Peptides against a protein of PDB entry 7RZF. Designs and how they scored, part 274

Target 1, 358 residues: chain A of PDB entry 7RZF
Amino acid sequence: PFQEEHLKQLYKIVPIKDIRNLYVTFPIPDLQKYYKSNPGHYLGHLIGHEGPGSLLSELKSKGWVNTLVGGQKEGARGFMFFIINVDLTEEGLLHVEDIILHMFQYIQKLRAEGPQEWVFQECKDLNAVAFRFKDKERPRGYTSKIAGILHYYPLEEVLTAEYLLEEFRPDLIEMVLDKLRPENVRVAIVSKSFEGKTDRTEEWYGTQYKQEAIPDEVIKKWQNADLNGKFKLPTKNEFIPTNFEILPLEKEATPYPALIKDTAMSKLWFKQDDKFFLPKACLNFEFFSPFAYVDPLHCNMAYLYLELLKDSLNEYAYAAELAGLSYDLQNTIYGMYLSVKGYNDKQPILLKKIIEKM
Target 2, 358 residues: chain A of PDB entry 7RZF as posed
Amino acid sequence: PFQEEHLKQLYKIVPIKDIRNLYVTFPIPDLQKYYKSNPGHYLGHLIGHEGPGSLLSELKSKGWVNTLVGGQKEGARGFMFFIINVDLTEEGLLHVEDIILHMFQYIQKLRAEGPQEWVFQELKDLNAVAFRFKDKERPRGYTSKIAGILHYYPLEEVLTAEYLLEEFRPDLIEMVLDKLRPENVRVAIVSKSFEGKTDRTEEWYGTQYKQEAIPDEVIKKWQNADLNGKFKLPTKNEFIPTNFEILPLEKEATPYPALIKDTAMSKLWFKQDDKFFLPKANLNFEFFSPFAYVDPLHSNMAYLYLELLKDSLNEYAYAAELAGLSYDLQNTIYGMYLSVKGYNDKQPILLKKIIEKM

## One batch from the design tools (peptide; made by RFdiffusion4, then SolubleMPNN)

Design b2_p25_7_s2 (from b2_p25_7, 13 letters changed)
Fold by OpenDDE base, seed 1:
Structure b2_p25_7_s2 (fold): chain B 358 residues (1-358), chain A 25 residues (1-25)
Amino acid sequence: as target 1 above (358 residues)
Amino acid sequence: MKEFLRELAKLRDVPVPRLKPLVGK
């Protein structure tokens, strides 16, 4: 376990690649025995959320962070880490202390709201869907993975243990959340801007770094993180599929798309899945406009329109993506292309939201 | 500490695997 001397440390690290990353790491107890409740996944889901009122949404709004990931990571035997990792902008590299303050404000929001059973249920449902409709993996990789996890899970659960949640354990969520404190923090900043400013070299990979104690004033500032009114729990994910019915193959099912509707304004082609038998669909729409590619001005306006449309859909994109839905919007020489893919059950909801923003 | 530094050293060459949220897409 890390001793107190290993906590409240800042590492400035020189990468080989031109990358700017922040790692905020908390030592936590070994949660392996709690895989049925997976409190680290619950916290990772919320801290790593990308929707309105999320940590990432606020940090993006400031231009400081591009991406955020939160979750548990294996450590050595008998302990784990909770890690919040962000991709920093050039400006974000100057605001690392404030970024971490916002992390603690979000964590404080999670403490104030307490564990939410509905959030656990969404995680349970998402993981159950992911397990049930898991894609085929390469046998060699899969066998090696299963052989590894046999050390951690009962034989009867080894296939399900990484996916299926069974128990809502608010006590364990609170226990992990109690470890996410400034006094338990280890910070690593990865940037080329530290080149020539390091005093240590890592023995194994020759990574240049500097280790510094985080000033007590900075720790106190993070300890006094207030409730930031911009932070909110996510809304219920409306895109989580609940119906997985596979319709019987039509007797006249063709190996190719059939034209099922032909009108002056629309053609509709349909092909039933005759191969995979998954509760998934792919909806593709080509919108034709004689104006889309008439001249450079119209072409640029059509491009700008799609970029604004994509931006206006960002509020739904993450929730849809978590639920195994995706969309794609592209300019074409004839107009616009829209694709909606994933579980068929909630595709109409996503499609409706896209069309309402168009 | 050595493990943490070793993990950080791996960040040098490996694009940090997007810790895909364990939400298997």
Scores: peptide ipSAE 0.018, ipTM 0.453, DockQ to the pose 0.431; fails the geometry check
Fold by OpenDDE base, seed 2:
Structure b2_p25_7_s2 (fold): chain B 358 residues (1-358), chain A 25 residues (1-25)
Amino acid sequence: as target 1 above (358 residues)
Amino acid sequence: MKEFLRELAKLRDVPVPRLKPLVGK
């Protein structure tokens, strides 16, 4: 539906809310029929990745972007969009051209590496876990959602189609990547800084905006995006659970945590899940130090230590979160608190990494 | 054009969810 005249356009938009956002949008074919492969999800997973060597990691290191979202979005009948959306810092608002250059460098990296079956498999496994252990939704909302998606999916698959990946289609991934080019781009910048600098008003919502053609020199700069050596594919996610066994309830299972270890150095309480029967655990550790709160200096040192520890764990945080694991680290007046929560299968891996950084 | 501006208008109110898998809302 978009002709060439509708491409390579920049929109400067005045928001009602005080927000700074960049939308980099590409028209793509309708991918709905490919839901079993979902090439847009594959690309969204990589472009939206938050780990080391990701697009977000580099843009954050520049101080230009706070958050990044990448993925497919429904358009009108017969086409979709692929959108990369970032939350801009004040500095990032000045570097929009360079941010988009980095996006094209990352996309060029994805082209150079080609489609990775292991990445598809991780997406498949993550989505299967999300489906299998999906929380109960409110019936009204759920029914309305299902009624809507019945227009897009076979009745037999309507419950699974949004989650369960079946087919690795590298051809479709490449096809979508071929649409993610500078000549196909539509850029929208949302900022209050454009107030009084707009020349148009949107008919339906009264949104003030300015439309400009992106200069050919800028398009050429993006077309000549080289490989940036800072961009890397993510490493394999070691936190994806594979064992979902629920151990039988012990005959002597107590309704409250039982003290199972008492030593001069440690106390351990344990309670088996007798209510939810999920392959999940909550590990909570309280570390005691007589120095943690002895004076203002030690208190600040203990705080600084935890902030440095959290920073050192950032490399694992996103991969753990994707796999349904979380951790929390807090200072206490007695020392430190650590919590590890989620699927029990890979908790020992995350816990080990935390302890090795401590 | 109108559809793109409509989609942009909708995007302004979409809390950027952390990429949980775009379970189609």
Scores: peptide ipSAE 0.012, ipTM 0.436, DockQ to the pose 0.320
Fold by OpenDDE base, seed 3:
Structure b2_p25_7_s2 (fold): chain B 358 residues (1-358), chain A 25 residues (1-25)
Amino acid sequence: as target 1 above (358 residues)
Amino acid sequence: MKEFLRELAKLRDVPVPRLKPLVGK
């Protein structure tokens, strides 16, 4: 584990590529033995959440961050790291202290709310779906992976251990949250803006960097992170599938889409899955409007309409995506295209929300 | 029609976006 001298450190790193990244890292205990509860996954799910009231939502609203990832990372034997990584904007690079303050405000919100069993249950359900409908991997890679993880899991559980959650352990969630403190932080900022401002070179890759102690005043600011009223726990994910029934193949199932409804205002084609037998569907809608591309003004209005529609759907997009649903909205020369894909059970919910915003 | 069939063929490979653990590529 890092000693105290390795904590509260700031690393300014020069990348080869033009990238701006912030890594906020906390040393944590080895959580490997707690794979059945996976408290690091629970925290990563919340800290990495993209919905309303999330850390990312607020940091995006400030124009400071493009993407955020939170979670546990393996260390050496006997310890791990919890890492929050963000892709920084140019503006965000100037506000790193404030970004980290917001991280600690969100962590403080998680402490104040305490561990939520319903959030654990959603993680459990999502992981169970992901396991049950796992795609085929390349045999060589899969075998090598399984051989590696046999060192960490019982033989009977080796296939399930990375997915199936069994135990809600609020004590372990709190234990990890207690390690996510400013006094335990290691910060790395990756930016080309540090070129010519470094004093060290990393031995293996020749990466130029500077190491600095984080000022005690900055640590104290982060320690005094208040409850930011903008931060909220996510709402329940309504898109998590619960029905996985696969309807029997129709006797007259066509190898191609059949026209099953023809009206003055709509045509409907249907094709049953005859190959994969998955509880998934693809809904494709083409909306026709004679006005969509009649002139440059209408074309631009149709474009702006879709951009506004996409923006208005952002609140659902992440929760749907987590649940294995996706949508796509595109302008066409004839009007608009909508696609909804994924598990069929909750597609009507997502589709309804899209149509209500239209 | 061709695009529809292409999209149906992709249903197998609809990636469930996982919160990618920071396991860098």
Scores: peptide ipSAE 0.008, ipTM 0.403, DockQ to the pose 0.027
Fold by OpenDDE base, seed 5:
Structure b2_p25_7_s2 (fold): chain B 358 residues (1-358), chain A 25 residues (1-25)
Amino acid sequence: as target 1 above (358 residues)
Amino acid sequence: MKEFLRELAKLRDVPVPRLKPLVGK
């Protein structure tokens, strides 16, 4: 177990690769026995969220962070870690204290809002979908994995325990949130900018690092993190599938896409799934425009239009991805290509949002 | 310390996927 002397520490680490990373780590109790409620997953989902009003969205808007990951990690027996990891920009490397302040402001927002049962329900539904429609794994790898997790879960639950949430436990969420405090923090900054500024070498990997105590004034600044009005809980994920009905094969089902509509303005090809029998679809749209590639100006305008369109869709991209939906937008020499893929139930919602932004 | 650096090393070698659904260990 970490003693107080191991807390409030800053590690400056020299990487082999040219990377800039920040790790903010909190020791937490062992949550393994709470797998049915998985409070660390709930917090990881919110802290790691990429939607509007998220921690990542604010840190990106400042130009300090490219990516963010939050979640629980296994430690040794009897304890775990909660880790927030960010990819830093060059500017973000100069603002590490302020980045961590924003992390504590977001955590304070989670405390102020309290545990949300609807967020737990979304996590439950997403995990249930992931379990139900899990891809076939290689038997050898799968068997070895199952044999490993038998140490952690009852035999009857070993297949479901990593996926199926059963119990909303606000008390456990609050318990973990109470450990996410500045007094419990361990910070690691990974950057080549620390080369020649380190005083220690790690025994196993030869990693050069410097260890420093975080000043009490900085800890107090983080302890006094206020509510930042830019932080909001995510909205409900409208893309989570609820209908998984698989339509029977049509009697005249063709092995190839059949032309089912032919008009002056549109052709439509359809192929039913005759192989996988999944509640998934792939929608592909090719838009033809005689102006798309007529000259260099129109070509560049068509490119800029698609980049602006992609940017305008970023608010939905993460929620769609979580729900097992994806889209792709590409310029073609003939115009534009759009694809929408994933669970078919909510594809019309995503498609509508794309078309409304076009 | 050793555990923390080992954990950081493991975080470095495993691209922590985006919180994609719990695609397993």
Scores: peptide ipSAE 0.018, ipTM 0.466, DockQ to the pose 0.324

Design b2_p25_7_s3 (from b2_p25_7, 13 letters changed)
Fold by OpenDDE base, seed 1:
Structure b2_p25_7_s3 (fold): chain B 358 residues (1-358), chain A 25 residues (1-25)
Amino acid sequence: as target 1 above (358 residues)
Amino acid sequence: MKEFLRELAELRDVPVPRLTSLVGK
């Protein structure tokens, strides 16, 4: 376990690649025995959320952060870490203290709201879907992974333990959340801007770094993180599939798409899945416009339209992705291409939202 | 400390996994 001397430390690290990253790390108890409730996953889901009112949404709105990941990570035997990692912009590199303040404001929001059973249920459902419809892995890698996790899980549960949630444990969520405090923080900033400003070399990899104590005033600033009214819990994910019925293969099913509708304004081709038998579909739409590629101005306007459309759909993109739905929007020389892929159950909801924004 | 620095060194070469990939490691 980290001693007090290892806490409230700032590491300035020189990367080999031109990257800007911030790692905010908290030592936490070993949660392995609580895999059925997985409180670290619950917190990672919320802290790493990308929807409206999320930590990432606020940090992106300021131009400080591109991406955010939050979650538990294995440490040595008997302890773990909770890590919040962000990809920093050049501007974000100048605002690291304020970024971390926002992290603690979001964590404070989670404390104020308390553990939410509905959020746990969504995590449970998402993980159950991921397990049930897991893609085939390479046998060598899969066997090696299973052999490794046999040390941590009962034999009967070894295939399910990383996925299936069983128990809502608000007490454990609060316990982990209580470790996410400024007094327990370890901060690492990774940037080439620290080149020539380091005083230490890591023994194993030759990584140049500087270690500094975080000033008590900064720790106190983070300890006094208020409730920021911009932070909200996510809304319920409407895209989580609940129907997994696979329709029987039609007797007249063709190996190729069949034209099932032909009108002056639309042609529709359909092919039933005859290979995978998954509750998934691919919806592809080609929209034709005589104006899409008439001249350079119209072409650029069509491009701008799609970029604005994509931007307007950002509010749904993350929730859809979590639920195993995806969409793609592209300009074509004839107009616009739309693809919607994933679990078929909630595709109509996503498609409707896309069409309503168009 | 050494483990933390090792983890940071290893993370330099790994693309930041999307949230879905952290749950699976």
Scores: peptide ipSAE 0.011, ipTM 0.448, DockQ to the pose 0.374
Fold by OpenDDE base, seed 3:
Structure b2_p25_7_s3 (fold): chain B 358 residues (1-358), chain A 25 residues (1-25)
Amino acid sequence: as target 1 above (358 residues)
Amino acid sequence: MKEFLRELAELRDVPVPRLTSLVGK
């Protein structure tokens, strides 16, 4: 385990690539034995959430962060890390202390709300779906992976242990939350802006870095993180599929899309899945407008419209993605293309939301 | 320290997986 001398440390690291990243790391106990409850996954799900009132949503609204990842990471035997990683903007690089303050404000919000069984249930359901409809892996890689995880899980559970949640353990969630404190923090900032400002070189990769103690005043500022009223728990994910019925193959099923509707305003092609037999669909829409590409102004307006539409859909995009739904929006020379893919059960909900924003 | 820096170095070559890819590995 890290000694006190290894805590409250700031690492300024020079990357080879032009990247700006912040890593906020907390030493935590080994959670491997708690795989059935996976409290680190629960916390990673919430801290890494991208919906309204999330940590990422607030940090994005300030222009400081592009992406956020939260979760547990394996350490050595007997300990793990909880890591919050963000991709920093140039502005965000100037506000690292405030970004970390917001992280602690969100963590404080999680403490104030306490463990939520419904959130655990959503994680359980999502993981069960992911397991049930897991894609085929390459046998060599899969066998090697399974051989590795046999060291951690019972033989009977080795296929399910990484996916199937069984036990809601609020006590373990609280235990991990209690480790996510400023006194237990290690911070790494990765930026080319530290070039020529480092005093150490990493032995294995030659990575230049500087190590500094985080000032006690900064630690105290983070310890006094108040409840930020902008932070909210996510709403229930409406996109989680519950119906996995596969309709029988139609007797007249064609190997190619058949035209099933032809009108003055629309054509509809349909092809039933005759190969995979998955409770998934691909909905593709091409919208035609004679104005979309008539001149450079209209072309740019159509582009801007689409970017604004995508931005307006960000609220739903993450929850849909978690539930195995995706959408794509593209400008075409004829107008706009929309694709909605994933589990067919909740596609109408996502499609409706997209159309309502259009 | 060495392991953390190694992990950071290894993270350099991993395309920043979208959150969905970290939850599933």
Scores: peptide ipSAE 0.010, ipTM 0.457, DockQ to the pose 0.372
Fold by OpenDDE base, seed 2:
Structure b2_p25_7_s3 (fold): chain B 358 residues (1-358), chain A 25 residues (1-25)
Amino acid sequence: as target 1 above (358 residues)
Amino acid sequence: MKEFLRELAELRDVPVPRLTSLVGK
């Protein structure tokens, strides 16, 4: 196990690739035995959330971070890590201490709110959907994966253990949160900007790095992380499908899209799925405007409109994606194209949100 | 230390999948 001397360390690492990454790592107990509650997944879901009031949303708004991933990772036998990994901007590389402060502010928010059963339920439902409608994998890769995970899970549960949540364990969530403290932190910054500024070489890969103790003043700053009022728990995900009914094929089902509505203002084609039998649909809309491409000004206005529309929809994009919904918006020479894809149950909700923003 | 550096070395080449993609991959 890591001793105290191994904690509160900063590693500056030179990558081979031109990447800028920050890894904030906490040693945690082995959570493998708690796979049915998976407290690390719960925390990873919240810390890694991309919606309004999330850690990523705030760090993006500052121009410091592009992407964020939070979650548990296997360590050596008997312990794990909780890792928050971010892709840094050039500006973010200058603000690493402040980025980590925001991480601890968000963690403090999670402590203040306490474990939320509804969040666990959403994770459970999302994972159940992912399991139920899991795509077929290549047999060789799948067999190798299953053989590996047989060391960790009962034979009867080996197929479900990575997906199906069963138990809400607020005690375990709090236990993990208690390990996510500044005194337990290990920080790694990966950037080419450290080239020629390192004093050590890793034995196996020849990776150049520098190790430094994090100053006590910085640790204290992180320990005194207050509640940042910009951080909020996510709202309930309204896009999680609950109805998976597959309607029977119509007797007159055509092999091609049939024109089911023809008016002066709209044409509608419909094709029932006769091949996959999934509770999924693809909705495609082409909007025609004689003004969309009449001149360079209107073309640019139409482009700007779609970019603003996409920006205004970003609040729903992540929640929809988590629920297996997606949308696409494109300019055309005739106007605009909208596509909505995924589980059919909540597509009307997403479509309504899109139309209300238009 | 060796394990952490190995993990960091492995993390350099592992496309960090979105957490949503880790559950089920």
Scores: peptide ipSAE 0.008, ipTM 0.424, DockQ to the pose 0.354
Fold by OpenDDE base, seed 5:
Structure b2_p25_7_s3 (fold): chain B 358 residues (1-358), chain A 25 residues (1-25)
Amino acid sequence: as target 1 above (358 residues)
Amino acid sequence: MKEFLRELAELRDVPVPRLTSLVGK
């Protein structure tokens, strides 16, 4: 386990590639035995959330961060890590202390709100869907994976243990949150800007780095992280599928899309799935406009319109993606193309939101 | 230190998949 001397450390690391990354790492107890409740997944889901009021949303609004990932990572036997990783902008590289302050403000928000059973239930439902409709893997890879995880899970549960949540354990969530403190932090900043400013070389990979103690004043600043009113828990994910009914094949099912509606204003083709038998659909819409490509002005206006539309839909994109829904919007020489794909149950909800923004 | 740098190296080589792909590992 890390001793106190290994905590409150800053590592400045020189990358080979031109990348800017921040890693904020917390030593945590081994959570492997708690796989049925998976408190690290709960916290990773919230800290890594991309919706309105999320940590990422706020850090993006400041122009400091492009992407964020949060979650547990396996360590050695008897301990794990919780890691928050962000891709830094050039400006974000100058604001690392403030970025970490915002991380602790978000963590403080999670403490203030306490464990939420509905969030656990969403994680449970999402994982159950992922398990139930898991794609076929190559047998060799799958067998090797299963053989590896047999060391961690009972034989009877080895197929389900990575997916199926069973127990809401607020006590374990709080226990992990109690480890996500400034006094328990290890920070790594990865940037080429540290080239020629390092004093150590890593033995195995030859990575150049500098190690520094984080000043006590900075630790104290993070310890005094207040509640930032911009941070909010996510709203309930309305896109999580609940109906997985597969309709029987129609007697007249064609191997190709059949024209089922033909009007002056619309044509509709339909093809029932006769191969996969999944509760999924692909909705494709082609909108025709004689004005879409008539001149350079109209073409640019149509492009701008779609970019604004995409931006206005960003609030739903992450929640839809988590629930196995996706959409795509494209300009065509004839007008606009929209696709909606994924589990069919909640596609009407996503489609409605798209149409309401159009 | 070695474990932390290895962890960082492993995080570097694995595009940290969005949480959706963490379910796949």
Scores: peptide ipSAE 0.010, ipTM 0.460, DockQ to the pose 0.323

